# Designs tried in a protein design run: peptides against a protein of PDB entry 8PQO. Part 93

Target 1, 252 residues: chain A of PDB entry 8PQO
Amino acid sequence: VLLKEYRVILPVSVDEYQVGQLYSVAEASKNETGGGEGVEVLVNEPYEKDGEKGQYTHKIYHLQSKVPTFVRMLAPEGALNIHEKAWNAYPYCRTVITNEYMKEDFLIKIETWHKPDLGTQENVHKLEPEAWKHVEAVYIDIADRSQVLSKDYKAEEDPAKFKSIKTGRGPLGPNWKQELVNQKDCPYMCAYKLVTVKFKWWGLQNKVENFIHKQERRLFTNFHRQLFCWLDKWVDLTMDDIRRMEEETKRQ

## One batch from the design tools (peptide; made by RFdiffusion4, then SolubleMPNN)

Design b1_p16_8_s2 (from b1_p16_8, 11 letters changed)
Fold by OpenDDE base, seed 3:
Formats: sequence, structure tokens, C-alpha cells
Structure b1_p16_8_s2 (fold): chain B 252 residues (1-252), chain A 16 residues (1-16)
Amino acid sequence: as target 1 above (252 residues)
Amino acid sequence: MAKKAFDSLLSYLFSL
């Protein structure tokens, strides 16, 4: 098992982020080639548990069309089905990813707290001390180009070049986080993303777990760069606007 | 085929 807590600081409020996240997920999915193919939605309903209220989703990703034919032919039953269970109780979110074939030997869990701070809280997910001491804290700086793969880099998604017309935020210079403290009119938040990866296969555990973490970090970096650079597209939207957009999309 | 505009972070991961 490999645990890392990714801390993503953004020059937006927790309330703004709720809109921006939903918008950016929708926008990113539109840009996907073959997006939505092989996705089955089993459950999408409100939930209430232990005082937590939110939306629960259960999706299956069927990967049969995304792998070579020989892999599909040789794959055990259920090996190419990925289950995603998600609890969205913003500002808290939890996603659990499992595989039918690997059962308890494979787990990706992503737990996120969105806090109005600069990523300074320790153990925001309230792990036991013995577990917390094994968590690596990883800061993602959306303005740092060195954290972006060359193949992922787009100038229109570079926070170091983008300036919001509507808010005046950006471009984000090398010391933007420190300067943010002096900008009384600019809100800020941190997304604390605790990622637990379990891949219990002897000889491959460390390699696969590290690989998954690398992919998650890449995803979080690119996503939040997009989210910020799309600020002018979503900052004036309300949650009701987002809900309407989601409903309209479901009817198509 | 109507392209669904909304997808999960997992879907985004598979697009990378």
C-alpha cells in the first residue's frame, strides 16, 4: 500500500471551486476522443450517512474496447471491468476504484477535503498517527512548468501565462503563493487529496503503485491547470447553472 | 451517438 497526500493550492475560493470542478470535468470529457464509450452508470442517487449528505455514483468502465484484441481474448472474466464508486459531499469527496477480477488485491481510494487555506493543515483526513507517518505530502504547483510533461503542455492551459479578464487573477509567477497572502481580495484554497493505492501482486506491487501515483499526480496537475485557465468560462456560473447543464447533457 | 459531456475523473485519467 502506498499513500500520498497531494495538496493543490489554487487562487479560488472553496465555493468557486465547486463550480469550477464540475465545469472542468465536463469540459475535459468533451475533449476526450471516444469519451463515454464503455461507461455504464449503475447508480446515481443522493445519500445520507453519518451526517454526510451528498451524491453517490457507481460506474463501471468496460475496458474491452480499449485494449488490444489479444489482451481482450486472454483476459479473465471481470479483469477489464473497473468499478468506480464515488461519494460527493462537497467540500468532502471520496472515490473508490476496484477491479472485479483482482477484488481486494487492487484498490485506488481518493479522499479529498477542500479547505480555505494554503495547504498548511496536517492530517486533515484524521488518519491514525501510525498511518499518517507513512503518508508523503506532495505539493502540486499549477504554475510550475517543470511539473508538466512536455506532451501535456499547452500554452492556453499555462497558469504562468493566463490572466483572468473577469477576476484579474493571474498570471501566476514563481512566488504566486507567497504573494497571494498579501492580496486581500484574492481568495485561495487547497484541495487535500489523500490517495491510497493498493496493488497486491508479488514483484509488481511497488512498480504498479508508484505508476498509479505518477498518473494521479499528472491528472491532478493537468486538471487544475485547466480549471484555473478556464476561470473566465465558469466563474460567473452558479451551481444551479451547472445542474441545468448536467440535466441538458443527460437528455442528449 | 450523443457524446455525454459529463464524465468522472477516472474517465479523464483514461484520456491521458
Scores: peptide ipSAE 0.027, ipTM 0.650, DockQ to the pose 0.115
Fold by OpenDDE base, seed 4:
Structure b1_p16_8_s2 (fold): chain B 252 residues (1-252), chain A 16 residues (1-16)
Amino acid sequence: as target 1 above (252 residues)
Amino acid sequence: MAKKAFDSLLSYLFSL
């Protein structure tokens, strides 16, 4: 098991982020090749548990059509079915990813707290001290181009170049986080993303767990760069606007 | 071979 807490600081409020996240997820999904093909939504319902209220989703990603032929031919039964269970109780979110073939030997859990701070809280997910000491804290700087793979880089998604017309935020220079502290009118938040990865195959555990973390970090970096650079597209939207957009997309 | 196949699978998973 490998645990890391990714801390993503953004020059947006917690309330703004709720809209921006939903918009950016929808936009990213539209831009992906093959769209929603192979995604089965089993459950999408409100939930209430232990004082947490939100939306629960259970999706199956059927990867048979999305993987190369050689992977499909070698894959055991159920290996290409990925289950995603998500509890969205913003500002808290939890996602659990499992695989039918791997069963208890594979787990990706992503737990996120969105806080109106600069990533300074320790153990925001309230782990036991013994567990917390094994968590690596990783800061993601959305303005740092060196954290972005060349194949993922787009100039229009570069926070170091982007200037929001609607809010005046950006571009984010090398010291943007320090400058933000002095800008009383600019909101900020941190997404604390605790990622737990388990891959219990002898000889491959560490390699696969580290690989998954590398991919998650890449995903979080790119996503939040997009979220910020799309600020002018979503900052004036309401949650009702987002819901309408989602409904319209489902009808197409 | 199996390792490369699995790495590819994971790569596709995180591209979803």
Scores: peptide ipSAE 0.026, ipTM 0.661, DockQ to the pose 0.167; fails the geometry check
Fold by OpenDDE base, seed 1:
Structure b1_p16_8_s2 (fold): chain B 252 residues (1-252), chain A 16 residues (1-16)
Amino acid sequence: as target 1 above (252 residues)
Amino acid sequence: MAKKAFDSLLSYLFSL
């Protein structure tokens, strides 16, 4: 098991981020030509549990069409079915990813708190002290080009070049986080993403767990760079506007 | 978000 807490600081409010996240997910999905192919939605309903109220989703990703025929023929039953269960109670979110074949030997869990701070809270997910000692805290700086792979870099998604016309935010210089503390008119937040990866397979555990973390970090970095650089597209949208966009995307 | 990670994971696993 490998645990890391990714802390993503953004010059947006917690309330703004709710809209921006949904917009950016919808926009990213449109840019993927194969977006909904092989995705089955089993459940999409409101839930209430232990004082937490939100939306529960259960999706299956069928990977049979995404692998070569010989892999599909050799794959054991359930090996190419990925289950994603998500509890969205913003500002808290939890996603649990499992595989039918691997059962208890495979887990990806992503727990996110969105807080109106600069990533200064320790153990925001309230882990036991012994478990917290094994968590690596990883700061993602969306303005740091060195954290972006050359193949992922786009100038129009570079926070160090972007200036919001509607809000006046950006561009983000090397010391933008320190400068933000002195800017009373600029809201800020941190997304605390606790990622738990378990891959119990002899000889491959550490390699696969580290690989998954590398991919998650890459994803979080690119996504939040996009979210910030798209600020002028979503900052004036309402939640009702987002719902309409999601419905239009589902019909395509 | 998870889909991109899985595509990369599958590519990696099949390269082994």
Scores: peptide ipSAE 0.028, ipTM 0.704, DockQ to the pose 0.094
Fold by OpenDDE base, seed 2:
Structure b1_p16_8_s2 (fold): chain B 252 residues (1-252), chain A 16 residues (1-16)
Amino acid sequence: as target 1 above (252 residues)
Amino acid sequence: MAKKAFDSLLSYLFSL
C-alpha cells in the first residue's frame, strides 16, 4: 500500500472550485476521444449517510475495447472491468476504484477535502497517527512547468501565461503562492487529495503502486492547470448552469 | 480522471 496526499493550491474559492471542477470535468470528457466508450453507469443517485449528503455514482469501465486483442484474449474474466464508486459530498469527495478480478488485491482510493487555505493543514483526512506517518505530502504547483510532461504541455493551459479577463487573476509567477497571501481580493483554496493505492501482486507491488501515483499526479496537475486556465469560461456559471450542461451532455 | 490513469496503467502492465 502506498499513500500520498496531493495538495493542489489554486487561486479560486472553494465555492468557485465546485463550478470549475464540474465544468472542467465535462469539458475534459468532451475533449477525450472515446471518453464515454465502454462506460456503464450503474447507479447515479443522491445519498445521505452519517451527516454526509451528496451524490453517489457507480460506474463500470469496460476496457475490452481499449486493450490490444492479445491482451483481451489473455486477460482473465473480470480483469478488464473496473468499478468506480464515487461519493460526491462537496467539499468532500471520495472515489474508490476496484477490479473484479483482483478483488481485495487492487484498490485505488481518492479522498478529497477542499479547504480555503494554502495547503497548511496536516492530516485533514483524520488518519490514525501511525497511518499518517506513512503518508507523503506532495505539493502540486500548477504554475511550475517542470511538473508537466512535454507531451502534455499546452501554452493555452499554462497558468504562467494565462490571465483571466473576468477576474484579473494570473499569470502565476514563480512566487504566486507567496504573493497570494498579500492579495486580499484573490481567493484561494487547497484540494487535499489523499490517494491510497494497493496493488498486491508478487514482484510488482511497488512498481505498479508508484506508477499509479505517477499517473494520478499527472492527471491532477493537468486537470488543475486546465481548470485555472478555463476560469473565464466557468467563473460566471451557476450550479444550475452546470446541471443544464450535464443534462445536455447526457442527451448527446 | 481515473480512466486516463488506467489506460496508462494497462498500457504499462502489458508492455512488461
Scores: peptide ipSAE 0.028, ipTM 0.706, DockQ to the pose 0.094

Design b1_p16_8_s3 (from b1_p16_8, 10 letters changed)
Fold by OpenDDE base, seed 5:
Formats: C-alpha cells, structure tokens, sequence
Structure b1_p16_8_s3 (fold): chain B 252 residues (1-252), chain A 16 residues (1-16)
C-alpha cells in the first residue's frame, strides 16, 4: 500500500472550484476518445452517512473493447471490469476504484478535502498517527512547467502565460503563491487529495503502485492547469447552470 | 509485453 497526499493550490475560492471542477470534467470527457462506450451507471442517488450528505454514484467501466485482442483473450473473467464508486459531498469527495477479478488485492482510493487555505493543514483527513507518518505530502504547482510532460504541454493551458480577462487572475509567476498572500481580493484554496493505492500481486506491487501514483499526479497536474486556464469559461456559471448543462448532455 | 499492456490499461483507466 502506498499513500500520498497531493496538495493543489489554486487562485480560486472553494465555491468557485465546485463549478470549475464540474465544468472541466465535462469538457475533458468530451475530448476523450471513445466517449462513454463501455460505461454502465448502476447507481446515481443522494446519500446520507455519519452526517455526510451528498451524491453517490456507482459506475462500471467495461474495458473489453479498449484493450488489445490478446489481453482480452487472456484476461480472466471480471479482470476487465472496473468499478468506480464515488461519494460527492463537496467540499469533501471520495472515489473508490476496484476490480472484480482482483477484489481486495486492488484498490485506488482518492479522498479530497477542499479548504480555503494554502495547503498548510496537516492530516486534514484525520488518519491515525501511525498511518499519517507514512503519507508523503506532494505539492503540485500548476505554474511549474517542469512538472508537466512535454507531450502534455499546451501553451493555451499554461498558467504561467494565461491571464483571466473576467477576473484579472494570472499569469502565475514563479512566486505566485507568495504573492497571492498580498492580494487581498484574490481568493485561494487547496485541494488535499489523499490517494491510497494497493496492488498486492507479488513482484509487481511497488512497480504498479508507484506507476498509478505517477499517473494520478500527472492527471491532477494537467486537470488543474486546465481548470485554471479555463477560468473565463466557467467563472460566471452557477451550479444551476452546470446542472442544466449536465441534464442537457444526458439527453443527447 | 504483458506488463506494457497492463501499464497501458492502467494509464487509460486513470485517464477516464
């Protein structure tokens, strides 16, 4: 098991981020090759548990058509079915990814708190001390080009070049986080993303767990660069606007 | 090759 807490600081408010995240997810989904093929939505309902209230979703990703033929032919039953269970109680979110074949031997869990701070809180997810001491805190700087793979880099998604016309935020220079403290009118937040990765197959555990973390970090980096650079597209939208857009998309 | 295929699968899954 490998745990890391990714801390993504953004020059947006917690309330703004709720809109921006949903918009950016929708936009990224539109750009994804293969669309929604092989995605089965089993559950989409409100939930209440231990004072946590939100929306619960259970999706199955059927990957049989998305893998090479030889993989499909050799894959055990259930190996190509991925379950995603998500609890969205913004500003808290939890996603659990499992596989039918591997059962308890495979887990990706992503727990996120969105806080109106600069990533200074320790153990925001309230882990036991023994568990917390094994968590690596990883700061993602959306303005740092060195954290972006060359193949992922797009100039129009570079926070170091982007200037929001609607808000005046950006571009983000090398010391943008320090300068943000002096900008009283600019909101900020941190997404604390605790990522738990478990892959118990002997000989592959460390390799796969590290690989998954590397990919998660890549995803978080690219996603939040996009979210910020798309600020002018979503900042004037309301949650009602987003809900309407989602319903319209479902009907198509 | 099997490892590469698995890595590609994981990469795809994480991109969803």
Amino acid sequence: as target 1 above (252 residues)
Amino acid sequence: EAEKAFNNLLRYLLSL
Scores: peptide ipSAE 0.032, ipTM 0.678, DockQ to the pose 0.202
Fold by OpenDDE base, seed 3:
Structure b1_p16_8_s3 (fold): chain B 252 residues (1-252), chain A 16 residues (1-16)
Amino acid sequence: as target 1 above (252 residues)
Amino acid sequence: EAEKAFNNLLRYLLSL
């Protein structure tokens, strides 16, 4: 098991982020060719548990069409089915990813708290001290080009070049976080993303767990760079606007 | 979002 807490600081408010996240997820999915193919939504309903209220979704990703025919033919039953269970109770979110075949030997859990701070809180997910001491805190700087792979880099998604017309935010220089403290009119937040990866396969555990973390970090980095650079597209939208957009998309 | 990550993971797993 490998745990890392990714802390993504953004020059947006927690309330703004709620809109921006939903918009950016929708936009990013449109840009992905073949995205959504083989995805089955099993459950999409409101939930309430221990004072936590939100939306629960259960999706299954059928990967049969994503692998070579011979792999599909030889794969054990359930091996190519990935389950994603998500609890969205913003500002808290939890996603659990499992595989039918691997059962308890495979787990990706992503728990996120969105806080109006600069990533200064320790153990925001309230882990036991013994568990928390094994968590690596990883700061993601969306303005740092060195954290972006060349193949992922797009100039139009570079926070160091982007200037928001509507808000005046950006471009984000090397010391943007320090400068932000002196800008009382600019909101900020941190997404604390605790990622738990379990891949119990002898000889491959560390390799796969580290790989998954690398991919998650890459995903978080690129996503939040997009989110910020798309600020002018979503900052004036309301949650009601987002809901309408989602409903319209479902009808298509 | 998770789908993109899985596609990358799948490509990696298939390369093993």
Scores: peptide ipSAE 0.032, ipTM 0.717, DockQ to the pose 0.099
Fold by OpenDDE base, seed 4:
Structure b1_p16_8_s3 (fold): chain B 252 residues (1-252), chain A 16 residues (1-16)
Amino acid sequence: as target 1 above (252 residues)
Amino acid sequence: EAEKAFNNLLRYLLSL
């Protein structure tokens, strides 16, 4: 098992982020070719548990059409079906990813707290001390181009170049986080993403767990760069606007 | 290709 807590600092409020996240997810999904193909939504309902109220979703990703034929032919039954269970009780979110074939030998868990701070809270997910000491804290700087793969880089999604017309935020210079503290009118937040990766196949555990973390970090980096650079597209939207957009997308 | 599929999946998962 490999645990890392990714801390993504953004010059937006916790309330703004809720809208921006939903917008950016929808937009990113539209931009992906074959987005939604092979996705089965089993459950989408409100939930209440332990004082937490939110939306629960259970989705199955059928990867049979997304892998080469030889992989599909060699894959054991259920190996290409990924289950995603998500509890969205913003500002808290939890996602659990499992595989039908690997069962208890495979787990990706992503737990996120969105806090109105600069990523300074320790153990925000309230792990036991013994568990917390094994968690690596990883800061993602959305303005740092060196954290972005060349193949992922887009100038229009570069926070170091973007200037929000509607809010005046950006571009984000090398010391943007320090400067943010002195800007009373600019909100900020941190997404604390505790990622737990378990892959219990002997000889491959460390390799696969590190690989998954590398991909998660890449995803978080690119996603939040987009979220910020799309600020002018979503900052004036309401949650009702987002819901309408989602409904329209489902009908198409 | 598998990496791309996985990345697309992760993007979708992050959307949830």
Scores: peptide ipSAE 0.036, ipTM 0.707, DockQ to the pose 0.570; fails the geometry check
Fold by OpenDDE base, seed 1:
Structure b1_p16_8_s3 (fold): chain B 252 residues (1-252), chain A 16 residues (1-16)
Amino acid sequence: as target 1 above (252 residues)
Amino acid sequence: EAEKAFNNLLRYLLSL
């Protein structure tokens, strides 16, 4: 098992982020060919548990059509079915990813707190001390180009170049986080993303767990770079606007 | 191959 807490600092408020995240998710999905194919939504309902209230979703991702034919032919039964259970109680979110074939030998859990701070809270997810001491805190700097793969880099999604016309935020220089402390008119937040990865196969555990973390980090980095650089597209939208857009998309 | 499959998964996860 490998645990890392990714801390993504953004020059947006927690309330703004709720809109921006939903917008950016929708936009990213639209930009992907074949998006949604093989996705089965089993459950989508409100939940209330242990004082947590939000939306629960259970989705199955059928990857049979998304892998090479030889992989599909050789894959054990259930190996290409991934279950995603998500509890969205913003500003808290939890996602649990499992696989039918691997059962308890595979787990990706992503627990996120969105806090109006600069990533300074320790153990925001309230782990036991013994568990917390094994968690690596990883700061993602959306302005740091060195954290972006060349294949992922787009100039229009570079926070170091982007200037928001509507808010005046950006571009983000090398010291943007420190400078933000003195900018009273610019909101900020941190997404604390505790990622738990378990891949319990002898000889492959460390390799696969590290690989998954690498991909998660890559995803978080690219996503939040997009979110920020799309600020002018979503900052004036309300949650009601987002909901209308989602409903309109469902009808098409 | 594993990377490709995982990348496909991540694209779906972005549809949350």
Scores: peptide ipSAE 0.033, ipTM 0.697, DockQ to the pose 0.414; fails the geometry check

Design b1_p16_8_s4 (from b1_p16_8, 10 letters changed)
Fold by OpenDDE base, seed 5:
Structure b1_p16_8_s4 (fold): chain B 252 residues (1-252), chain A 16 residues (1-16)
Amino acid sequence: as target 1 above (252 residues)
Amino acid sequence: MAEKAFQNLLSYLFSL
């Protein structure tokens, strides 16, 4: 098992981020080839548990058409079916990813708190001390080009070059986080993303767990760069606007 | 071969 807490600082409010995240997910999904193919939605319903209220989703990703033919032919039964269970109670979210073939030997869990701070809280997910001491804190700086793979880099998605016309936020220079503290009118937040990865196959555990974390970090970095650089597209939208957009997308 | 195939599968998971 490998645990890391990714901390993503953004010059947006917690309330703004709720809109921006949903918009950016929808926009990114439209740009991906084969979007929606092989996705089965089993459950999509409101939930209430222990004072937490939100939306619960259960999806199955059927990857048979997404992998090379030789992988499909060699894969055991159920190995290409991924289950995603998500509890969205913003500002808290939890996602659990499992595989039918590997059962308890495979887990990806992502737990996120969105807080109106600069990533200074320790153990925001309230882990036991013995567990917390094994968690690596990883700061993602969306303005740092060195954290982006060359193949992923786009100038139009570079926070160090982007300036919002609607809000005046950006570009984000090397000291943008320190400068933000002195800007009374600029909101800020941190997404604390605790990622738990388990892959219990002897000889492959460390390699696969580290690989998954590398991909998660890459995903978080690219996504939040996009979210910020798309600020002018979503900052004036309401949650009702987002819901309408989602409903329109489902009908297509 | 199985290891490489699985790593490729994981790469596709994050492209969905």
Scores: peptide ipSAE 0.028, ipTM 0.670, DockQ to the pose 0.165
Fold by OpenDDE base, seed 3:
Structure b1_p16_8_s4 (fold): chain B 252 residues (1-252), chain A 16 residues (1-16)
Amino acid sequence: as target 1 above (252 residues)
Amino acid sequence: MAEKAFQNLLSYLFSL
């Protein structure tokens, strides 16, 4: 098991982020070729548990059409079915990813708190001290080009080049986080993303767990760069606007 | 987003 807490600082408020996240997820999905193919939604309902209220979703990703033919032919039954269970109680979110074939030997859990701070809180997910001491805190700087793979880099998604017309935020220079403290009119937040990865196959555990973390980090980096650079597209939208957009998309 | 990451993971695993 490998745990890392990714801390993504953004020059947006927690309330703004709720809109921006939903918009950016929808926009990113549109840009994916074959997006939604092989996705089965089993459950999509409100939930309430222990004072947490939100939306619960259970999806199955059928990857049979997404892998090479030889992989599909050799894959055991259930190996290409991924279950995603998600509890969205913003500002808290939890996603659990499992595989039918691997059962308890595979887990990706992503727990996120969105806080109006600069990533300074320790153990925001309230882990036991013994567990917390094994968590690596990883800061993601969306303005740092060195954290972006060349193949992922787009100039239109570069926070170091982007200037929001609507808000005046950006471009984000090398010291943008330090400068943000002096900008009283610019909101900020941190997404604390605790990622738990379990891949319990002898000889492959460390390699696969580290690989998954590398992919998650890459994903978080690119997503939040997009989210910020798309600020002018979503900052004037309300949650009601987002809900309408989602409903319109479901009807197409 | 998770789907692409997993596709990459599967591709990685079967490239080994």
Scores: peptide ipSAE 0.028, ipTM 0.698, DockQ to the pose 0.094
Fold by OpenDDE base, seed 1:
Structure b1_p16_8_s4 (fold): chain B 252 residues (1-252), chain A 16 residues (1-16)
Amino acid sequence: as target 1 above (252 residues)
Amino acid sequence: MAEKAFQNLLSYLFSL
């Protein structure tokens, strides 16, 4: 088991981020060729548990059509079916990813708190002290080009070049986080993303767990760079606007 | 986004 807490600081408010996240997810999905193919939605309903109230979703990703033929032919039964269970109680979110073939030997859990701070809170997910001491805290800087793979880099998604016309935020220089403390008119938040990866296979555990973390870090970095650079597209939208856009997309 | 990570993971696992 490998645990890391990714801390993503953004020059947006917690309330703004809720809109921006939903917009950016929808936009990213449209840009992916074959987006949504092989996704089965089993459950999408409100939930209430232990004072947590939100939306629960259960999806199955059928990867049979998305992997090379030789992978599909060699894959055991259920190995290409990924289950995603998600509890969205913003500003708290939890996602649990499992595989039918590996059962308890495979787990990806992503728990996120969105807080109006600069990533200074320790153990925001309230782990036991013994568990918390094994968590690596990883800061993602959306302005740092060195954290972006060359194949993922786009100039129009570079926070170090982008300036929001609507808000005046950006471009983000090397010291933007320190400067943010002195900018009373600029809101900020941190997404604390605790990622738990379990891959119980002798000889491959560390390699696969580290690989998954590398992919998650890459995903978080690219997504939040997009979210910020698309600020002018979503900052004036309401949650009702987002819901309408989602409904219109489902009807097409 | 999760799909791409899993595709890469599966491709890696079955290339071994």
Scores: peptide ipSAE 0.027, ipTM 0.692, DockQ to the pose 0.104
Fold by OpenDDE base, seed 4:
Structure b1_p16_8_s4 (fold): chain B 252 residues (1-252), chain A 16 residues (1-16)
Amino acid sequence: as target 1 above (252 residues)
Amino acid sequence: MAEKAFQNLLSYLFSL
């Protein structure tokens, strides 16, 4: 098991982020080749548990048509079915990813707290001290081009180049986080993403767990760069606007 | 994005 807490600082408020996240998820999904093909939504309902109230979703990603032929031919039954269970109680979110074939031997858990701070809170997820001491804290800087793979880089998604017309935020220079403290009119937040990865196959555990973390870090970096650079597209939207957009997309 | 990451992961796993 490998745990890392990714801390993503953004020059947006916690309330703004809720809209921006939903918009950016929808936009990113549209831009993916094949769209929602191979995604089955089993459950999408409100939940209430232990004082947490939000939306629960259970999705299956059927990857049979999305992987190379040799992977499909070698894959055991159920190995290409990925289950995603998500509890969205913003500003808290939890996602659990499992696989039908690997069962208890495979787990990706992503727990996120969105806080109106600069990523300074320790153990925001309230882990036991013995567990917390094994968590690596990883800061993601959305303005740092060196954290972006060349194949993922887009100039229109570069926070170091983007200037929001609607808010005046950006571009984000090398010291943008320090400057943010002095800008009383610019909101900020941190997304604390605790990622737990379990891959219990002898000889492959460390390799695969580290690989998954590398992919998650890449995903978080690219997503939040997009979220910020799309600020002018979503900052004036309400949650009701987002819901209407989602409904319209489902009807197409 | 998540789906692409899983595709890459599975491709890697079954290429071993």
Scores: peptide ipSAE 0.031, ipTM 0.699, DockQ to the pose 0.108

